# Peptides against a protein of PDB entry 7AL2, part 72

Target 1, 85 residues: chain A of PDB entry 7AL2
Amino acid sequence: YEIMLIRPKTIDDINYVVDQVLEESNPVILDLSFLEKESPANFKLAGEKIKQMRSNYGAEALLLSRCNDKNLIIIAPKGVSLVRK

## One batch from the design tools (peptide; made by RFdiffusion4, then SolubleMPNN)

Design b2_p23_7_s3 (from b2_p23_7, 7 letters changed)
Fold by OpenDDE base, seed 5:
Structure b2_p23_7_s3 (fold): chain B 85 residues (1-85), chain A 23 residues (1-23)
Amino acid sequence: as target 1 above (85 residues)
Amino acid sequence: SEEDKKLFEELESYGVEVPEELK
């Protein structure tokens, strides 16, 4: 599989993330900082999509980094395990 | 910060795991 990196800015970007996780089975490292700052509605939408992927498709989501310029989350599709040591 | 606390709560509501070391 591939690991996708994206900082979503639009609904199309959010849907791209969903497609990568569910259809391509690719983990996605996404930075939600743009949506957090610029679009509360789309930030919420992104969160709802994450919830759906977790609840319905067995994806996992983990916050990797938080600072002034980052809201970095990894979304792993079912079958790709996130292991913390 | 209070802002981050609210963010973490929101993320957790979506099922995003928030490590304690980031809080």
Scores: peptide ipSAE 0.774, ipTM 0.949, DockQ to the pose 0.938
Fold by OpenDDE base, seed 4:
Structure b2_p23_7_s3 (fold): chain B 85 residues (1-85), chain A 23 residues (1-23)
Amino acid sequence: as target 1 above (85 residues)
Amino acid sequence: SEEDKKLFEELESYGVEVPEELK
Protein backbone atom coordinates (compact mmCIF):
# COMPACT_ATOMS: atom_id res chain seq x y z
CA TYR B 1 0.00 0.00 0.00
CA GLU B 2 0.86 3.68 -0.14
CA ILE B 3 0.68 6.25 2.62
CA MET B 4 -1.15 9.37 1.52
CA LEU B 5 -0.57 12.79 3.04
CA ILE B 6 -3.14 15.55 2.66
CA ARG B 7 -4.31 18.77 4.26
CA PRO B 8 -7.89 18.89 3.02
CA LYS B 9 -9.43 22.21 2.12
CA THR B 10 -12.57 21.19 0.23
CA ILE B 11 -15.27 18.58 0.25
CA ASP B 12 -13.54 17.00 -2.73
CA ASP B 13 -10.44 16.58 -0.59
CA ILE B 14 -12.48 14.95 2.15
CA ASN B 15 -13.98 12.52 -0.33
CA TYR B 16 -10.50 11.83 -1.67
CA VAL B 17 -9.49 10.72 1.82
CA VAL B 18 -12.47 8.40 1.98
CA ASP B 19 -11.60 6.92 -1.38
CA GLN B 20 -8.00 6.34 -0.36
CA VAL B 21 -8.93 4.54 2.83
CA LEU B 22 -11.90 2.53 1.61
CA GLU B 23 -11.24 1.95 -2.09
CA GLU B 24 -7.46 1.92 -2.23
CA SER B 25 -6.82 0.61 1.29
CA ASN B 26 -4.15 3.25 1.82
CA PRO B 27 -3.39 4.81 5.19
CA VAL B 28 -3.82 8.58 5.20
CA ILE B 29 -1.96 11.10 7.31
CA LEU B 30 -4.48 13.90 7.50
CA ASP B 31 -3.96 17.50 8.63
CA LEU B 32 -7.34 18.89 9.60
CA SER B 33 -5.99 22.28 10.67
CA PHE B 34 -7.29 24.12 7.62
CA LEU B 35 -10.85 22.87 8.00
CA GLU B 36 -10.70 23.40 11.74
CA LYS B 37 -9.95 27.08 11.23
CA GLU B 38 -11.73 27.90 8.00
CA SER B 39 -14.81 25.67 7.84
CA PRO B 40 -16.43 24.25 10.95
CA ALA B 41 -19.03 22.63 8.73
CA ASN B 42 -16.47 20.78 6.64
CA PHE B 43 -14.48 19.91 9.74
CA LYS B 44 -17.58 18.26 11.12
CA LEU B 45 -18.15 16.54 7.80
CA ALA B 46 -14.61 15.17 7.87
CA GLY B 47 -15.19 13.91 11.38
CA GLU B 48 -18.41 12.24 10.36
CA LYS B 49 -16.61 10.51 7.51
CA ILE B 50 -13.94 9.30 9.93
CA LYS B 51 -16.64 7.96 12.21
CA GLN B 52 -18.30 6.15 9.33
CA MET B 53 -15.02 4.63 8.15
CA ARG B 54 -14.29 3.45 11.68
CA SER B 55 -17.75 2.19 12.52
CA ASN B 56 -18.68 0.58 9.23
CA TYR B 57 -15.41 -0.41 7.61
CA GLY B 58 -13.04 -1.16 10.46
CA ALA B 59 -10.76 1.81 9.95
CA GLU B 60 -8.68 3.10 12.84
CA ALA B 61 -7.93 6.75 13.56
CA LEU B 62 -5.30 8.22 15.87
CA LEU B 63 -4.33 11.79 16.66
CA LEU B 64 -0.61 12.20 16.02
CA SER B 65 0.02 15.84 16.80
CA ARG B 66 -1.82 18.95 17.90
CA CYS B 67 -0.65 22.53 17.86
CA ASN B 68 -1.94 25.92 16.77
CA ASP B 69 -1.60 25.25 13.05
CA LYS B 70 -1.52 21.47 12.99
CA ASN B 71 -4.06 18.76 13.58
CA LEU B 72 -2.49 15.53 12.37
CA ILE B 73 -4.52 12.34 12.32
CA ILE B 74 -3.59 9.01 10.81
CA ILE B 75 -6.41 6.92 9.40
CA ALA B 76 -5.56 3.30 8.79
CA PRO B 77 -7.74 1.00 6.72
CA LYS B 78 -8.83 -2.36 8.00
CA GLY B 79 -5.84 -4.66 8.06
CA VAL B 80 -3.29 -1.99 8.93
CA SER B 81 -2.66 -1.88 12.65
CA LEU B 82 -1.53 1.23 14.47
CA VAL B 83 0.86 0.36 17.28
CA ARG B 84 2.22 2.80 19.84
CA LYS B 85 5.56 2.11 21.52
CA SER A 1 -6.31 24.62 26.90
CA GLU A 2 -10.06 24.56 27.09
CA GLU A 3 -10.21 24.94 23.33
CA ASP A 4 -8.07 21.87 22.86
CA LYS A 5 -10.11 19.92 25.38
CA LYS A 6 -13.23 20.64 23.37
CA LEU A 7 -11.45 19.60 20.19
CA PHE A 8 -10.30 16.36 21.77
CA GLU A 9 -13.82 15.60 22.93
CA GLU A 10 -15.12 16.20 19.43
CA LEU A 11 -12.43 14.02 17.87
CA GLU A 12 -13.15 11.26 20.33
CA SER A 13 -16.82 11.46 19.42
CA TYR A 14 -15.78 10.55 15.88
CA GLY A 15 -13.74 7.63 17.14
CA VAL A 16 -10.35 9.30 16.84
CA GLU A 17 -8.07 8.04 19.55
CA VAL A 18 -6.51 10.91 21.45
CA PRO A 19 -3.38 9.87 23.34
CA GLU A 20 -3.34 10.99 26.94
CA GLU A 21 0.09 12.52 26.49
CA LEU A 22 -1.36 14.98 23.98
CA LYS A 23 -4.01 16.19 26.40
Scores: peptide ipSAE 0.773, ipTM 0.948, DockQ to the pose 0.940
Fold by OpenDDE base, seed 3:
Structure b2_p23_7_s3 (fold): chain B 85 residues (1-85), chain A 23 residues (1-23)
Amino acid sequence: as target 1 above (85 residues)
Amino acid sequence: SEEDKKLFEELESYGVEVPEELK
């Protein structure tokens, strides 16, 4: 698999994340800082998509970093385990 | 900050795990 990195700005970008996780089975490192600042509606939409991927497809999501210009989350598909030691 | 606290609560509502060390 590949690890995708993206800072989504549009609904198309959000759907790209969904496709990578569910269709391609690729982990995604996602920076939500743009949507957080510029579009509360699309930020909420992204969150709802994460919830759906987790609840219905066994994806896992973990916050990696938070600061004024970053909101980094890794989303792993069901076949990829996030392990913390 | 209080702003981050609210963000963390929102993320957790979507099932995003928020490590305690980031809070």
Scores: peptide ipSAE 0.774, ipTM 0.949, DockQ to the pose 0.942
Fold by OpenDDE base, seed 1:
Structure b2_p23_7_s3 (fold): chain B 85 residues (1-85), chain A 23 residues (1-23)
Amino acid sequence: as target 1 above (85 residues)
Amino acid sequence: SEEDKKLFEELESYGVEVPEELK
């Protein structure tokens, strides 16, 4: 698999994330800082997508970093385990 | 911060794990 990195800005970007996780089975490291600041609606949408992927498809999501310019989350498809050591 | 606390709660509501060390 590949690890995708994206800072989504649009609904298309959000759907791209979903596609990568569910269709391509690629983990995605996404920075939600743009949506958080610029579009509360799309931030919520992204969150709902994460919830759906987790609940319905066994994806896993983990916050990696939080600061003024970052909101980094990794989303892993079911076949990829996120392990903290 | 309070802002971060709110964010963490929201993220957790989506099923995002928020490590304690980030809180």
Scores: peptide ipSAE 0.774, ipTM 0.949, DockQ to the pose 0.939

Design b2_p23_7_s4 (from b2_p23_7, 9 letters changed)
Fold by OpenDDE base, seed 3:
Structure b2_p23_7_s4 (fold): chain B 85 residues (1-85), chain A 23 residues (1-23)
Amino acid sequence: as target 1 above (85 residues)
Amino acid sequence: SKEDEEYFKFLEEMGVEVPEELK
């Protein structure tokens, strides 16, 4: 698999993330900093998509870093384990 | 801050794991 890195700015970007996780089975390092600042609605939507992927498809999500310029969350598809050592 | 508090509540609600060192 591949690890995707994306800072979504539009709904299309959000749906791309969903596709990568669910259809391509690729982990995604997601930077939500743009949406958090520029679109509260799409920021909420992104969160809802994460919840859905977790609840319905066994995905896992973990916050990696948060600051004014970064809001990094890794979303891993079922079958890819996130391990902290 | 309240902004941070609301953000962490959001993550919790969505089921995003938050390491203690980031709180």
Scores: peptide ipSAE 0.666, ipTM 0.925, DockQ to the pose 0.914
Fold by OpenDDE base, seed 1:
Structure b2_p23_7_s4 (fold): chain B 85 residues (1-85), chain A 23 residues (1-23)
Amino acid sequence: as target 1 above (85 residues)
Amino acid sequence: SKEDEEYFKFLEEMGVEVPEELK
């Protein structure tokens, strides 16, 4: 698989993330900082998509880093385990 | 802060795991 990096800005970007995780089985490292600041509605939507991928498809999500200009979350498809050591 | 509290509450509701060191 590939690991995708994206800082989504639009609904299309959010759907791209969903496709990468569910269709391509690729982990995605998300930077949600743009949506949180510029589009609270789409920030919430992104969160709901994460919840759906987790609840319905066995995806796993983990916060990697947070600061004023970064909100990094990795979302992994079922079968790719996220392990902290 | 209150803003941080709301953020982490959001992550919890969405099922995003939050390492303790990031709180």
Scores: peptide ipSAE 0.665, ipTM 0.924, DockQ to the pose 0.927
Fold by OpenDDE base, seed 4:
Structure b2_p23_7_s4 (fold): chain B 85 residues (1-85), chain A 23 residues (1-23)
Amino acid sequence: as target 1 above (85 residues)
Amino acid sequence: SKEDEEYFKFLEEMGVEVPEELK
């Protein structure tokens, strides 16, 4: 698989993330900092998509870092485990 | 802060794991 990195700015970007996780089975490192600042609605939408991927498809999501410039979350499709050392 | 609390509650509701060191 590939690991995708994206800082979504649009709904199309959010849907791209969903496609990568569910259709391509690629983990995604997602930076939500733009949406959190610029579009609360799309920020919530992104969160809803994460919930759906987790609840319906067995994806996992883990916060990696949060600050003013980045809100990094890794989303792993089912079959890719996230391990903390 | 209240904003942080709301953010972490949001993550929890969405099922995003939050390491304790990031809270």
Scores: peptide ipSAE 0.666, ipTM 0.924, DockQ to the pose 0.921
Fold by OpenDDE base, seed 2:
Structure b2_p23_7_s4 (fold): chain B 85 residues (1-85), chain A 23 residues (1-23)
Amino acid sequence: as target 1 above (85 residues)
Amino acid sequence: SKEDEEYFKFLEEMGVEVPEELK
């Protein structure tokens, strides 16, 4: 599989993330900092999509880093384990 | 802060795991 990196800015970007996780079975590292600052509505939408992928499709989501200009979350599809050492 | 609390509450609702060191 591939690991995708994206800082989504639009609904199309959010749907791209969903496609990568659910259709391509690729982990995605998201930077949600743009949506959080520029579109609270789409930030909430992105969160809802994460919840759906987790609750309904067995994805895992993990916060990687949070600071003033970055909000990094990795989403792993079912079958790809996230492990902290 | 209250803003941080709201953010972490949001993550919890979405099922995003938050390492303790990031709180």
Scores: peptide ipSAE 0.665, ipTM 0.924, DockQ to the pose 0.924

Design b2_p23_8_s1 (from b2_p23_8 with E5K I10L E12D E19D E23K)
Fold by OpenDDE base, seed 3:
Structure b2_p23_8_s1 (fold): chain B 85 residues (1-85), chain A 23 residues (1-23)
Amino acid sequence: as target 1 above (85 residues)
Amino acid sequence: SKEEKALDALLDGDYEKADELLK
């Protein structure tokens, strides 16, 4: 598999993340800082998609880092385990 | 994990809690 890196700015980008996780089975490291600042609605949408992937599809998701200009999250599809050492 | 709890806090809009959990 591939690990995708993206900083979503549009709904199309959000749907791209969902497609990568659920259809392509690729983990995604995404930065939600743009959406958080520029579109509360799309930030909420992204959050709902993450929740749905975890609840309904067995995906795992973790917050890796957060600062004023960064909001890094990793989402792994079912079958790719995220393990804390 | 703390990273999972931090994400939950973030998605709930509790940004301060998210920041604290990642320390």
Scores: peptide ipSAE 0.737, ipTM 0.945, DockQ to the pose 0.789
Fold by OpenDDE base, seed 2:
Structure b2_p23_8_s1 (fold): chain B 85 residues (1-85), chain A 23 residues (1-23)
Amino acid sequence: as target 1 above (85 residues)
Amino acid sequence: SKEEKALDALLDGDYEKADELLK
């Protein structure tokens, strides 16, 4: 699989993340700092999509960092385990 | 995990709690 990196700016970007996780089975490291600052509505939407993937599809999601103007989250599809040492 | 709890806090709009959990 591939690990995708993206800083979503639009609804299309959010749907791209969903497609990568659910259809392509690729983990995604995403920076939500743009949406958090520029679009509260789309930030909320992104959060709802993350919740749905966790609740309905067995995806895992973790907040990696909130500093240096970054809001880094990793989302992994079912079958890819996220482990903290 | 703390990272999972921090994400939950963030998505609930509790940014301070998220920051505390990541310390």
Scores: peptide ipSAE 0.736, ipTM 0.945, DockQ to the pose 0.834
Fold by OpenDDE base, seed 1:
Structure b2_p23_8_s1 (fold): chain B 85 residues (1-85), chain A 23 residues (1-23)
Amino acid sequence: as target 1 above (85 residues)
Amino acid sequence: SKEEKALDALLDGDYEKADELLK
């Protein structure tokens, strides 16, 4: 698999993330800082998509960092385990 | 994990809690 990096700015970007996780089975490192600041509605949407992927498709998601205008989340598809040592 | 709890806090709009959990 590939690990995708994206800082989504639009709904299309959010849907791209969903596609990468569910269709391509690629983990995504997601920077939500733009949406958090610029679009509360789309930030909420992104969050809902994350929740749905976790609840319905066995995805895992973790908040990695919040600093320096970055809001980094990793989303892993089912089959890719996120393990903290 | 703390990272998972932090994400939950973030998605709930509790940004301070998210920050604290990551520390």
Scores: peptide ipSAE 0.738, ipTM 0.946, DockQ to the pose 0.786
Fold by OpenDDE base, seed 4:
Structure b2_p23_8_s1 (fold): chain B 85 residues (1-85), chain A 23 residues (1-23)
Amino acid sequence: as target 1 above (85 residues)
Amino acid sequence: SKEEKALDALLDGDYEKADELLK
């Protein structure tokens, strides 16, 4: 698999994340700082998509960092385990 | 984990709680 990095700015970007996780089985490292700042509606949408992937598809999602204009989240598809040592 | 709880807080709109959980 590949690890995708993206700072979503549009709904298309959000859907791209969903496709990467569910269809391509690729982990995605997200920076949601743009959406949080510029589009509360799309930020909420992104959050709902994350929740859905967790609840319905066995994805894992963690908040990695929130500072310096970064809102970093990792989403891993089912089968890719996120482990903290 | 703290990172998972922090994400939940963030997505619920509790940004301060998210920040505290990540410390």
Scores: peptide ipSAE 0.738, ipTM 0.946, DockQ to the pose 0.837

Design b2_p23_8_s2 (from b2_p23_8 with D8E D14K E19D E23K)
Fold by OpenDDE base, seed 5:
Structure b2_p23_8_s2 (fold): chain B 85 residues (1-85), chain A 23 residues (1-23)
Amino acid sequence: as target 1 above (85 residues)
Amino acid sequence: SKEEEALEAILEGKYEKADELLK
């Protein structure tokens, strides 16, 4: 599989993330900082999509980094284990 | 864990809560 890295800026980017995780079975490292700063509505949408993937499809998510310029989260499809040590 | 709670808070836009959890 591939690991995708993206800082989503649009709804299309958010849907791309969903497609990568659910359809392509690729983990995605997201930086949500753009949406957090520029679009509360799309940030909320992104969060809802991540929650849905976790709840309904067995995806896992892990917070990688939180600071002023980064909001890094990895989302992995079912079968890829994320472990914090 | 606090990290998981922080993640959930972030995804819900509860930034202050997340920041407090991550201190």
Scores: peptide ipSAE 0.549, ipTM 0.886, DockQ to the pose 0.739
Fold by OpenDDE base, seed 1:
Structure b2_p23_8_s2 (fold): chain B 85 residues (1-85), chain A 23 residues (1-23)
Amino acid sequence: as target 1 above (85 residues)
Amino acid sequence: SKEEEALEAILEGKYEKADELLK
């Protein structure tokens, strides 16, 4: 698999993340900082999509970094284990 | 864990809660 890195800015980007995780079985490292700052509505949508993937499809997610200019989360499809040490 | 709770808080836009959890 590939690991995708994206800082979503649009709904298309959010849907891209969903497709990568569910259809392509690729982990995605997300920087949600743009949506957090520029579009609360799309940020909420992104969050809902991530929650749905976790709840319905066995996706796993970890918070990588939270600071003033970054909101990094990795989401992995079922079968890819995320481990924090 | 606190990290998981912080993640959930972030996904719901509860940034202050997340920041508190991550201290």
Scores: peptide ipSAE 0.547, ipTM 0.886, DockQ to the pose 0.740
Fold by OpenDDE base, seed 3:
Structure b2_p23_8_s2 (fold): chain B 85 residues (1-85), chain A 23 residues (1-23)
Amino acid sequence: as target 1 above (85 residues)
Amino acid sequence: SKEEEALEAILEGKYEKADELLK
């Protein structure tokens, strides 16, 4: 598999993340800082999609970093375990 | 865990709560 890195800015970007995790089985490191700052509606949508993937499809997610201009989260498909040591 | 709670808070737009959890 590949590990994708993206800072989503549009709904298309959000759907790209979903496709990568659920259809391509690729982990995604995503920076939600743009949506958090520029589009509360699309940020909410992104959050809902991530929650759905975790709840319904066995995806795992971890917070990697949060600061003023960064909101990094890794989301991994079922079968790729995320472990914090 | 605190990290999981912070993640859930962030995904719901509860930024202040997340920041406190990560402090």
Scores: peptide ipSAE 0.546, ipTM 0.885, DockQ to the pose 0.739
Fold by OpenDDE base, seed 2:
Structure b2_p23_8_s2 (fold): chain B 85 residues (1-85), chain A 23 residues (1-23)
Amino acid sequence: as target 1 above (85 residues)
Amino acid sequence: SKEEEALEAILEGKYEKADELLK
């Protein structure tokens, strides 16, 4: 598999993340800082999609970094284990 | 864990709660 890195800015980008995780079975490292700052509606949508993937499809997610200019989260498809040490 | 709770808070836009959990 591939590990994708994306800073989503549009609904198309959010749907791209969903496709990567659910259809391509690729983990995605997300920087949500753009949506958080520029589009509360699309940030909420992204959050809902991530929650749905975790709840309904066995995806896992970890917070990688939270600071003033970054909001980094990794989401992995079922079968790819994420472990924090 | 606090990190998991912070992730859930962030995904829901609860930034103050997340910051409190991560300090």
Scores: peptide ipSAE 0.544, ipTM 0.884, DockQ to the pose 0.751

Design b2_p23_8_s3 (from b2_p23_8, 7 letters changed)
Fold by OpenDDE base, seed 3:
Structure b2_p23_8_s3 (fold): chain B 85 residues (1-85), chain A 23 residues (1-23)
Amino acid sequence: as target 1 above (85 residues)
Amino acid sequence: SKEEEALDALLDGKYEEADKLLK
């Protein structure tokens, strides 16, 4: 599999993340800082998609880093485990 | 994990809590 890196700015980008995780079975490292600042509605949408993937599809998601201009999250599809050593 | 809890906080709009959990 591939690990995708993206900073979503549009709904299309959000749907791209969903497609990568659920259809392509690729983990995604995403920065939600743009949406958090520029579109509360799309930030909420992104969050709901993450919740749905965790609840309904067995995806795992973690917040890796947060600062003023960074909001770094990893989401992994079912079958790819995120493990803290 | 703390990273999972931090994400939950963030997605709930609890930004300060998320920041604290990652420290």
Scores: peptide ipSAE 0.715, ipTM 0.940, DockQ to the pose 0.792; fails the geometry check
Fold by OpenDDE base, seed 1:
Structure b2_p23_8_s3 (fold): chain B 85 residues (1-85), chain A 23 residues (1-23)
Amino acid sequence: as target 1 above (85 residues)
Amino acid sequence: SKEEEALDALLDGKYEEADKLLK
């Protein structure tokens, strides 16, 4: 698999994340800082998509960092384990 | 995990709690 990095700015970007996780089975490291700042509605949408992927598809998601204008989240598809040492 | 709990807090708009959990 590939690990995708993205700072989503649009709904298309959000859907891209969903496609990467669910269809391509690629983990995604995403920075939600743009959406949080520029579009609270799309930030909430992104959050709902994350919740849906966790609840319905066995995805795992963690908040990695929140500082320096970054909200870094990793989302892993089912079968890719996220482990904290 | 705390990272998962922090994410839950973030997605609920509880930013202070998220920051605290990641610390």
Scores: peptide ipSAE 0.714, ipTM 0.940, DockQ to the pose 0.791
Fold by OpenDDE base, seed 4:
Structure b2_p23_8_s3 (fold): chain B 85 residues (1-85), chain A 23 residues (1-23)
Amino acid sequence: as target 1 above (85 residues)
Amino acid sequence: SKEEEALDALLDGKYEEADKLLK
């Protein structure tokens, strides 16, 4: 598999993340800082998609780092385990 | 884990709690 990196700015970007996790089975490192600052609605949408992937498809998701210019989340599809040492 | 709890807080709009959990 591949690990995808993206900082979503649009709904299309959010859907791309969903496709990568669910259809391609690729982990995604996601920076939500743009959406958080520029679009509360799309930030909420992204969050709902993450919740849905966790609840319905066995994805795992963790918040890795948070600051003014970065909001890093990793989302892993079922079968890829996220483990903290 | 704290990273999972921090994400839950963030997605619920609890930004301060998320920040504290990551420290």
Scores: peptide ipSAE 0.713, ipTM 0.939, DockQ to the pose 0.839
Fold by OpenDDE base, seed 5:
Structure b2_p23_8_s3 (fold): chain B 85 residues (1-85), chain A 23 residues (1-23)
Amino acid sequence: as target 1 above (85 residues)
Amino acid sequence: SKEEEALDALLDGKYEEADKLLK
């Protein structure tokens, strides 16, 4: 599989993340800093999609880093385990 | 984990809590 890196800016980008996780079974490292700053509505939408993937499809998601410049989250599809040392 | 709890806080709009959990 591939690990996708993306900083979503549009709804299309959000749907791309969903497609990568659920259809392609690729983990995604995403930066939500743009949406958080520029579109509260789309930030909320992204969060809802993450919750849905966790609840309904066995995805795992973690917040890796939060600062002024980045809001990094990793989402792994079912079968890819995220482990902290 | 703290990373999972931090994400939950973030997605609930609890930004300060998320920041604390990651420190």
Scores: peptide ipSAE 0.714, ipTM 0.940, DockQ to the pose 0.834

Design b2_p23_8_s4 (from b2_p23_8 with K2S I10L E12D E19D E23S)
Fold by OpenDDE base, seed 3:
Structure b2_p23_8_s4 (fold): chain B 85 residues (1-85), chain A 23 residues (1-23)
Amino acid sequence: as target 1 above (85 residues)
Amino acid sequence: SSEEEALDALLDGDYEKADELLS
């Protein structure tokens, strides 16, 4: 698999994340700082998609960092385990 | 995990809690 890096800015970007996780089975490291600042509606949408992937598709998601201009989240598809050493 | 709880806090708009959990 591949690990995708993205800072979503549009609904298309959000749907890209969903597609990568559910259809391509690729983990995604995403920065939600743009949506959080510029589009509360799309930030909420992104959050709902993450929740749905966790609840319905066995995805795992963690907040990695929140500082300055970053809001980094990793979301892994079912079958890719996120483990803290 | 704390990172998972931090994410939940963030998505709920509780930014202070998210920051605390990541510290």
Scores: peptide ipSAE 0.717, ipTM 0.940, DockQ to the pose 0.871
Fold by OpenDDE base, seed 4:
Structure b2_p23_8_s4 (fold): chain B 85 residues (1-85), chain A 23 residues (1-23)
Amino acid sequence: as target 1 above (85 residues)
Amino acid sequence: SSEEEALDALLDGDYEKADELLS
């Protein structure tokens, strides 16, 4: 698989993340800082999609960092485990 | 995990809790 990196800015970007996780089975490292600052509505939407992927599709998601104008989240599809040492 | 709980806090709008969990 591939690990995708993205800083979503639009709904299309959010849907791209969903497609990568659910259809392509690729982990995604995403920075939600743009949406958090510029679009509360789309930030909420992104959050809902993450919750849905966790609840309905067995995805895992973790907040990696929240500093220096970054909001880094990793979301992994079912079958890719996220483990902290 | 703390990172998982931090994400939940962030998505719920509890930014202070998220920051605390990551610190």
Scores: peptide ipSAE 0.715, ipTM 0.940, DockQ to the pose 0.804
Fold by OpenDDE base, seed 2:
Structure b2_p23_8_s4 (fold): chain B 85 residues (1-85), chain A 23 residues (1-23)
Amino acid sequence: as target 1 above (85 residues)
Amino acid sequence: SSEEEALDALLDGDYEKADELLS
C-alpha cells in the first residue's frame, strides 16, 4: 500500500481521504489545519467522516501532532495496525 | 491511547484537552 499525505482544503479533498482509506486501503496522514482555521463546517464534516470510518469500517485514527500550525492525523484502513512503541 | 483520546477531544472541539493529552 501507499501512505498518502494531504492537507484538505475542500469537500472534494475530504472525500478523497475517505476514498483512499475505504476503497484503496491506503493509510492517510492528513493535516486538518486549513479546515480548522478556514472552514469550521468542513472541519466538522472531516471529523464526522473520520468517526464514521472508525465506527463502521474498522479504521483506526490517531492525532499525531498539534504544533507548528499543523493538525496532523493518521487514518489507517482495517488491516493496517497503528502500533506505538 | 493518548493519541486516540486526543483525537476524540479535538473532534469534540476540546482543543485544550487535546493539547494536554499530547503533551
Scores: peptide ipSAE 0.717, ipTM 0.940, DockQ to the pose 0.808
Fold by OpenDDE base, seed 5:
Structure b2_p23_8_s4 (fold): chain B 85 residues (1-85), chain A 23 residues (1-23)
Amino acid sequence: as target 1 above (85 residues)
Amino acid sequence: SSEEEALDALLDGDYEKADELLS
């Protein structure tokens, strides 16, 4: 698999994340700082999608960092385990 | 995990809680 990096800015970007996780089985490291700042509605939408992937598809998602003007989240498809050492 | 709880807090708009959990 590939690890995708994206800072979503649009609904299309959000849906791209969903496709990468669910269809391509790729983990995604996403920075939600743009949406958080510029579009509360789309930030909420992104959150809803993450929750749905967790609840309905067995995805795992973690908040990695909220510093340096970044809001970094990793979301992994069901077959990829996120483990902290 | 704390990172998972932090994400939940963030998505709920509780940024202070998210920061606390990541510290």
Scores: peptide ipSAE 0.717, ipTM 0.940, DockQ to the pose 0.839

